# Peptides against a protein of PDB entry 5Z08: the designs that were tried, part 212

Target 1, 168 residues: chain A of PDB entry 5Z08
Amino acid sequence: RQKDEWAKKTSSLMKQLDWFIGEHLGAMLAAEELGGPVVGELMEIDPDDLSAGFNAHGKLKKATSQPDLDRRQRRIDDIWGPQDEQGQAHKRKRGADEALAASAEMRDLIEQLMNKLVEAGGDNSATYVEIPRESAAARFLVRSKVAMFHPNDARRLRLVDFGRDLDD
Target 2, 222 residues: chain B of PDB entry 5Z08
Amino acid sequence: GLPRLIDAIEEASKIPAKRRQTPIKPTIEKLTTHLYTHGASPDSLLRLADLLTLRNHLDQASLAAITRNLYPSSTVSDEVVLRFIGALGHGQLKPTLALQALFLRWLVMVYHLLENPGVLGQVYGVLFDLLDTAAIRPQLCHLLALVTRRKHVRPFRIQAILTLSRQTGGDPNLTGLLRVFKNYYPEIIVGDATKGRASAFKHPDPQWRQHLDEIQQRRSEA

## One batch from the design tools (peptide; made by RFdiffusion4, then SolubleMPNN)

Design b2_p21_7_s3 (from b2_p21_7, 13 letters changed)
Fold by OpenDDE base, seed 1:
Structure b2_p21_7_s3 (fold): chain B 168 residues (1-168), chain C 222 residues (1-222), chain A 21 residues (1-21)
Amino acid sequence: as target 1 above (168 residues)
Amino acid sequence: as target 2 above (222 residues)
Amino acid sequence: MTTFRGLIAEINELRRKLKKL
């Protein structure tokens, strides 16, 4: 009974995680991989600066003379407004494909990290996953304080055990 | 001029419509025509804000007509903003919810003309606590989408929006506001209950915007 | 309120509990 309840709850929470990755995180990670703004930088950027929008290089557009508010309304309109037809369809398709790829990478990385943490049985040295590159996914997990790099090896990533690390 | 029209309306507002010796409608029409042509100065805006927000004997149609023509010729002071914010919510002395929705729409449309946009951030809690009021929610969410900064995105407010979104069956305006919150905290897990079309918070009235720009441009040439 | 961090933590806790059984 208890095992079945935990299994059902785990499955439900994994579905929520998969949804979050697919619907929200993948697009942000894809934007970062494409040279867009880092999600952490978006979090550290003054919200007033976030209203200014980003240039084609993912950098904050310097406040040109137009009031920040007209930029925010324009940004809302630019994000949600009807974008014109042909050249945007290819950019949207590429963006969707990159978002799917980033979502898949994040799902795989989280699954590996979770599996290693469970397998290690409390041995912190056995909890590290070897990553082929510093991906947007890996950086996001570290910025979110969900994962940490090995102190001496940036190719090794582990989950933070929130149950233990709060007592130290 | 505009001050004399406001004087006449202020005096008429003290008297019940049935006891007025002269009909106020012609004076309201002159006022709205003047506002449409020239806009309102900061001083005139304050006086008009008092007429719109304080309990008086003006009819709802006249109040709505003034609000729809309330073009600032200059900036909008904190005092004017606070008059409109103070008029929000439930109470016997407060304007109707329909008029409050027009005030919120006006604040959205003139937000770029505020002397201090931060004033709305200071009253963020007051605005946020009104999200349960369905009649003003669309305009309120739009205003909050403009006002929201990282400091306002708190766990209790995230939970409040999520709860209210579930209770309302996924109001697109609440979903839109929650997306604004997610821009500051991407780690906010919005459950499937917010699977829906979010409001884009487009400008409420493009024609009003264009006319405002024309009024504002005439001031820069004078 | 389920944060991404909170969600990961809860899943990991449940997975550990499931392995100990």
Scores: peptide ipSAE 0.433, ipTM 0.596, DockQ to the pose 0.211
Fold by OpenDDE base, seed 5:
Structure b2_p21_7_s3 (fold): chain B 168 residues (1-168), chain C 222 residues (1-222), chain A 21 residues (1-21)
Amino acid sequence: as target 1 above (168 residues)
Amino acid sequence: as target 2 above (222 residues)
Amino acid sequence: MTTFRGLIAEINELRRKLKKL
């Protein structure tokens, strides 16, 4: 009985996680991989600096004279506005494909991290997952304080066990 | 000029409609025509803000007509903004919720002309606490979407929006505001509340914006 | 309030509980 309830709850929460990754994280991670803004760090940038946009090197362009408000409104309109023009269809398709890829990478990475944590049985040394690259997914997990890099090896990532860190 | 029209309306506003010797409608029409053609200076905006926000004997149609034609010819001062913010909410001395919605719409449309956009950030809590008022919620969410900064995105406000979204059956404006919050904190899990349609917060009146730009341009050339 | 962190933590707790049974 209790096991079945926990299994059902786990399944439900995993579905919520998968939805969150697919609907929200994938597009943001794809944008980061494409040289777009780093989600979370950019929020320490003055919104006025964000309005300037990024150059081809991902650096803030000098604030062009267009008021930040118009750029923010345009961004809202760009995010939510009807995507009218056909020529954006290829960019949209590529963006959608990249979002799907980023979502899949994040799902896989989280699953590996969770599995290693459960398998380690409390041995912190055994909780590390080897990552092939510092992906947007890995960086996001670290920024969100969900994961931590190994102090001496940036290729090793572990899930933070918040249940134990409260007892220390 | 505009000051004389405002003087006449201010005097008429002190008198009940039934006791006025002259109908106010022709003076309101002259005012709105002048505002449409030339806009309002900062000083005139302040006087008009007082006429719009303070309890007087002007009819709702006249107040709405003034608000719809309230084109700034220059910047909008903090004092003008605060008059409109102070007019929001419930109370017998407050303007009607319909008029408050027009004020919020106006603030959205002139937000780029604020002398200090930070003033709205200072009163963020006052604005946020009005989200339960359905009649002003669409415009309020739009204004908050413009005003919101990282410092405003707090756990209690996220929870408040989520709760209100559930209570309202997923108001698209609340979902839109919550998406703005998620831009600052992507880790915010918005459960079933974001499964709904979100408002895009498009400019409320593109024609009004175009006309405002024409008024503003004439000032820059003078 | 369910955060991404909170969601992952809860899933991990449940997975741990399920493995101990």
Scores: peptide ipSAE 0.422, ipTM 0.626, DockQ to the pose 0.208
Fold by OpenDDE base, seed 4:
Structure b2_p21_7_s3 (fold): chain B 168 residues (1-168), chain C 222 residues (1-222), chain A 21 residues (1-21)
Amino acid sequence: as target 1 above (168 residues)
Amino acid sequence: as target 2 above (222 residues)
Amino acid sequence: MTTFRGLIAEINELRRKLKKL
């Protein structure tokens, strides 16, 4: 039946989404929550700016005088390089735990947003999810143009309904 | 000096090995020793790039030995870079794929010494189109990881990497490059074919790096 | 190219269709 096909397709797409969140997005969100680079805004950040790190406000620290290119390789090496075995295990474990937490938060937020959109039946006022904080997950969804904040309340987030917003 | 060694090798490169009156190997060894000790000036680097990239009668072992000792004492010009890029790919007049892999490795290792890193960004398409060449793919992906900017991350290139990743059974280097693309577009869904371990694109030779740094440091003191 | 945005949109569309049935 058409319902069974849609259900199977939904399940397949949800698995793809879960995989994407778990394998890729969670680590990036965790990095952002830890004061690391905001993926998507940092795209114009010179590898140097990224090597300089972020201040407590998430702003790029001024690049130290090291050549831009050495910083990029070093950064790639810092992200991917041989970490020393003992410090690596803890940093990897902590990073993995943070990535898992960020993945769970993103999954939950997306599920809430999708549920509200379906429940609202077309009432845009009913599509908002109340978020406890502006998380990396929430910010990512907004940057990705998947979600929007309520114009008057940054604690309220809704999915962008691309099917309707194109018809208006 | 280095120029005289290059002159001797250039002349020898015009003659088939069987017709040389003197073995070139001792001169190559002197050259590589000199390069290891002092590095190559921009002018010498250009001449050596020509010897390495143009078809001549030098043996592959000699070409590889020169490439492995090709320490810049200064910067690397766009012209030198373009010689190596022009030598990439398939063709009867092009260097062997093994030598091309060494050139790409060299470009990775000297990337920080390029006078204009943007030159590689200008030839990004040429580099990207060579990703199907398995023999050079590891070093090519590493170089592309260094060169890639937002402007290079296009839907067709994302799809090309995804397709090639599926065809190769998830080459870790392609997965690594796709992760670099995702840094510019986090919304890129990497398919299941890229679930493999991505290459970290670590510096190819830490000892070579250290030695290069020593050569470069001596220049700053002079 | 499957985008995150496209994936979410397609899932939402399918969920909406499934609820209307």
Scores: peptide ipSAE 0.429, ipTM 0.512, DockQ to the pose 0.226
Fold by OpenDDE base, seed 3:
Structure b2_p21_7_s3 (fold): chain B 168 residues (1-168), chain C 222 residues (1-222), chain A 21 residues (1-21)
Amino acid sequence: as target 1 above (168 residues)
Amino acid sequence: as target 2 above (222 residues)
Amino acid sequence: MTTFRGLIAEINELRRKLKKL
């Protein structure tokens, strides 16, 4: 009975995680991989500076005199606007494909990190996952304080065990 | 000219309709026609904002007609914005919720003409606290979607939207606003509250926008 | 408010509990 309840709850929470990754993280991670705004650094950027947008190098464009308003309405329109023109459709399709790929990468990485943490039985050295590249997914997990790199090896990532650090 | 029309309406607004010597409707029609053709200067906008927001004897149809034709010929001052914001919410001295919805819609449509867009950010809390008012929620969420900056996205406001979304059965406008919040804090797990249809916050009236642009262009050529 | 961090933590706790059974 208790095992079945925990299994059901785990399944429900995993579905919520999968939904969150698919519906929200994937597009943002794809944007980061394409040189768009970094999601976690956007968390440190002054909101007023975000309105200035980013140049091709990811740097804040100097606030061009164009009112902040047009950019935000455009951003809302870009997020929610109709998929009308073929060229936007190709960019959106490519963006959708990249969002799907980023979502899959994030799901896989989280699953590996969770599995390693459970398997390690409390040995922190055994909790590291080897990552082939520093992806937007890996960077996001670190910025979110969900994961951390090995201090001497940026190819090794581990999940932060929040449950143990509260009991000390 | 427009000032004389406003003078006549201001004087008529002090008197109950049954006690007016002359019908005000023809003067309101002249005003709305003038506003449609030429727009309102900053000074005229302030006077009209007072007529729209202060308790007077003008009928709701006249107030709505003025609001629907309230094209700025220039910029919109902080003072004009604050008149409309001050008119929001519940109270015997406040405009009807239907008229408040028109004011919020107007603010959305003229947002790009504000002299200081930051003024709305300063009153963000006042706007946010009105989200429980169902009658104005659609336009309020749209305005908040335009105004919201990272400094406004606080844990208590995230929780407030999530709670209100559950209580309303997932209002699409709240879901839309929460998506704007997620643009600043992607780690916000919305759970089932965002599984619903979200409002796209499209421009409320494309024809009104086009006509506003025509009025604004004439100023740049003068 | 279920944060991404909170969600991951709760899933990990449950997975750990399930493995101990």
Scores: peptide ipSAE 0.432, ipTM 0.608, DockQ to the pose 0.204

Design b2_p21_7_s4 (from b2_p21_7, 10 letters changed)
Fold by OpenDDE base, seed 3:
Structure b2_p21_7_s4 (fold): chain B 168 residues (1-168), chain C 222 residues (1-222), chain A 21 residues (1-21)
Amino acid sequence: as target 1 above (168 residues)
Amino acid sequence: as target 2 above (222 residues)
Amino acid sequence: MTTFRSLIEEIEILRRKLKEL
């Protein structure tokens, strides 16, 4: 019973994370990779916009996907300036493709980081994921205090162990 | 074609304006029109980089016009990048700071077309040491924001930005660069150094970007 | 930022609890 509840809650939270990555974070990360603003420092994700996505119980509000895509596109357009209509279609496609790629990279990176932390069994040396490049995704995770680089090797990234910090 | 236009401008650049038999302006206009329409090949980019960065008798308006129309039709080589980086800073043989700012802006706008983006990381120190030059600082901070990696974020550079930020009264571009540094060192306190808004480092020219994309797309279809 | 971190933290805590079971 408790295991099933935790599994359901985990699944729900993972869906919320996936939604957040796909609908909000991916475009901002793609914009950063393309020379746009750094994610999370200038975009005050209006706590109300993140809070508009998450209710007080951490449940995803049924945000209709279209307005969020339009807001995301608006944010990209606000970052990159007004694009003319014909160049907009290919750029929107490229921007969408870059946002999808950034979302996929972030999801994969988070998954690897979480898996390594669980597999390491408390061995800090085994918690590091080798990253092929310093991506906007990796930088965002470090900036958000979700991940840390190895002190001597910027190609190695680990998830912050939130379980240990609760006992201090 | 473009090579012949470059040849004519190269020859004219060796001669003082008062001693030229023919006005160069019509040839510059033909060049800029060609560049706007077709872009510049890697070979043409190198030749144009030399014209822009080496001391010659071309007027500043002509150099600026070429730079504003310097659309790559393909990739940008390390050699081209290094020409522009070598032209930065103070000196009698260097381009004007106004032209250097245009070069830095250009590098920002073509960053995604570099054959090896790592080349800018190799010259990171050269770029960073120019942050005290107010005339180029906005574009320089933007370029550094793109180039910065963990290996570049060192305590002495953090302190240098903090010091310069205090000295400048909180230049938004320095605040923006410090925020990029904070991505690698979350413990960096940005607020105490800067009462000002940070620059977001938005694309400098959306229309230029659009036109570049159109030129680049024509290459992929050929 | 805070919401993202909190979300990751909660997922991580739950994944640990699920492994311990």
Scores: peptide ipSAE 0.260, ipTM 0.350, DockQ to the pose 0.221
Fold by OpenDDE base, seed 1:
Structure b2_p21_7_s4 (fold): chain B 168 residues (1-168), chain C 222 residues (1-222), chain A 21 residues (1-21)
Amino acid sequence: as target 1 above (168 residues)
Amino acid sequence: as target 2 above (222 residues)
Amino acid sequence: MTTFRSLIEEIEILRRKLKEL
């Protein structure tokens, strides 16, 4: 019973996280990787506010009926500025593809970090994930105080162990 | 073709404008038109980088025009990057600070086409030490925002940029760079006292980017 | 307001609890 409730809650929170990554964070990370603005301050996420989305400045928007793809593309367009009509379609597609790639990278990185923490069984030395490159995703996790680089190796990233701080 | 235009400009660059038999301006216009239409190959790009960075008799308007049309048709080599980095700073043999700002802007706009983005990380110290040069600081901060990695964010550099930020009254570009540093050291207080809006480091020229993408796409279809 | 950090933290805590059971 308790296990099932925790599993259900975990699944729900993972879906919320996945949605946030895909709909909000991925486009900003993609923009950073493409030489756009660095993802700003830690976004406070209210699940209810998440549905409204964020502007290019990380400010909450009113929920508009615009498709999620259009919202993502608009953020990229807001970052890079207005472009002429014909080049907009190919650039829109490329921007969407980059946002999807950034979202996938973030999801994979978070999953690896969480899995390594669980597998380590309390050994902090075993909690590090080797990252192939320092990505916008990795930098965002560190900035958010969710992850930390190894002090001597910036290719090693670990999740902050929030559970130990409760048991100590 | 482009190589012949570069040959003519290289020869003209050796001669003072007043002693040239033929005006170079029409050849520069042909070059810039060609670059706008087709971009520059890696080999042509290197030759143009030398023309732009080495002291010669070309006028500033011509150098600026070439830089504004310096669309790579392919990748950008480490050698090309290093020519532009080597041209930065103060000195009688260096290009003007206005031209250096254009070079830094160009590096920002072509960053995604670098064969090895890590080359800029190797010269990070050289770039960082130029932050006191106000004329190039906006573009320099933007480039550093792209290049900065954990290994570059050192205590002495954190202190240096904080000091420079105070001395400049909170330059928004420095505040923007401090925000990048904060990605690696979350404890960095980008103080409220720098009332200045941090630069977001937006793409400096969306139209230039679009045209670059068109040139790059033609190569993939050929 | 639930921060991104708080979301990750809660998931991490729950995943650990689920493994210990």
Scores: peptide ipSAE 0.260, ipTM 0.353, DockQ to the pose 0.229
Fold by OpenDDE base, seed 2:
Structure b2_p21_7_s4 (fold): chain B 168 residues (1-168), chain C 222 residues (1-222), chain A 21 residues (1-21)
Amino acid sequence: as target 1 above (168 residues)
Amino acid sequence: as target 2 above (222 residues)
Amino acid sequence: MTTFRSLIEEIEILRRKLKEL
């Protein structure tokens, strides 16, 4: 019973995380990769814009079904400033594709980090994921205090062990 | 075509304006119109980078007009990047600080088209040491915000930004760069300097970005 | 940022609990 409840809760939280990445984070990360502003502290992004997916109780507002490509593009346009009407359709498509790519990169990176932490069995040396490049996704995880780089190798990233910080 | 226009400007650049047989302005206008319509190939970009960065007899208005229309039709090579970086700083053989600011702005706007973004990381020290130059600081901070990696964030550079921020009364571009550094070292106490508004480093020219995207789209369809 | 971190933390804690069972 308890295992099934934890599994269901984990699945629900993963869906919320996936929605947050797709609807709120992907467009901002794509903008950063393209030479836009750094996500978070630099943008004075209202915490409410990051929380816009969450109700007053921190629960996801019902995800409208398909991540609206138009919403992601609007966020890219809001980050980079207004663009003239005529070139909007091709730009909307490109910005949507870049936001999808950034969302996919973030999802994959989080999955790898979580899997390595669980597999390591308490060995901190085995918790590192090798990253091909220092991406906007990797930098965001470090800024959020969710991940940290290896002290001597910026190609190695690990998830912060939140369980140990609670017991100390 | 573009190569013939560059040939004519290269020859004219060797001769002082008062000794030229023909005015250069009509040829510069043809070049900038061509660049706006078609962009510049990698080979043309290298030749134009030499015209913009090396001492010659071209006037500042012509150099600025070429730089404002320097749309890459493809990628930007390490060699082109290094020409613009080599043109930065103080010296009688260097371009004007106003033109250097345009070069830095251009590098920000084409950063996603670099063949090797790591080339800027290799010259990070050269860029960082120019932060005291007020005329280029806004664009330089924006470029450094894109280029900075953990290997570049060193205690001496953190202290240098903090010192310069105090000396400038909290320049928002320096505060913005310090926030980028804080991404790698969260323990950086941005003291009284954080009371200032930080630059968000938004794209410098949305219209220029639009036009670049149109030129780049034609390449993907070819 | 805080909400994102809280989501990751809660998922991580639950995944550990699920492995220990």
Scores: peptide ipSAE 0.261, ipTM 0.354, DockQ to the pose 0.247
Fold by OpenDDE base, seed 4:
Structure b2_p21_7_s4 (fold): chain B 168 residues (1-168), chain C 222 residues (1-222), chain A 21 residues (1-21)
Amino acid sequence: as target 1 above (168 residues)
Amino acid sequence: as target 2 above (222 residues)
Amino acid sequence: MTTFRSLIEEIEILRRKLKEL
């Protein structure tokens, strides 16, 4: 009985997670991959700071040189500028395709991370997933404090074990 | 006495410098001289903490001078500590980042005089979340190095420091804080995340410490 | 962010409990 209830609850929560990834997170991750704002830092970034844009590390670039502002403004204008209906449709389709790709990558990565944690049986060395690249998905999981990189290898990612008391 | 000097500065702080009938600088100099000689009582510390942390018309040089001479004659209350912690971060109503760095430095230097050092442990999250603020990071890391206990060393904080250390090119203060974390979790690798020398978090002002000790000794003899 | 982390945490806890049974 209790096992069945936990299994049902797990399934329900997985569906909620899948929904959240597909409906909200995928589009934001796709925007990040396209050089848009970093997911989760946006809420604290003043719109004026957003215009200064983000460095390769997702931090606000200091509004130092006019040329970088112009390049970003051009990129923003190139991304968001008034395009003809065909250009808007192509951008919307490309944006939707990128959001779907980002959602799929996030789902796959979470699944791998969760599976490795369960399979490792408490061996922390066996909990790492090898990631082919530092994707927006991987970065988001680290920023959200859900995953951690291996101390020595940024290509290795593991899920944070929330069930281990740090006191053990 | 000190209370009358504080009264005069409090009243002057309500008025823009251009509208003051008398220059406040001589009164600030008297205050800082008094603080240097006698220190501040707990009550005076609270009033001075308000002057330093609340938005008023005092100039930055005066605020910095008061902070540099803010010798406690006794203990430092939780209320005083919380005033300084509440003044940290970004915002138009908050003190300048330069002044915030002086507050953090002050907290480091008076840490042994806190009535309840545990109060800083309770606000550990607030302090930790400010590590991305480069202007206050050196003093913030030093304070966190003093405050950190096993309960604070969480996986997400380890990862946050590691990430920030990579992003900063190995800030020695972050490396120093990671070394403190490593005391609780030996598996933390400091070297790979941080190309550079770790800060040893030495006392920021030995002369200030010596003078504080002299002020504290006079009180124990009275 | 908090909701996402909470979801992952709760799923992870439940998956562990399911494995222990």
Scores: peptide ipSAE 0.254, ipTM 0.387, DockQ to the pose 0.322; fails the geometry check

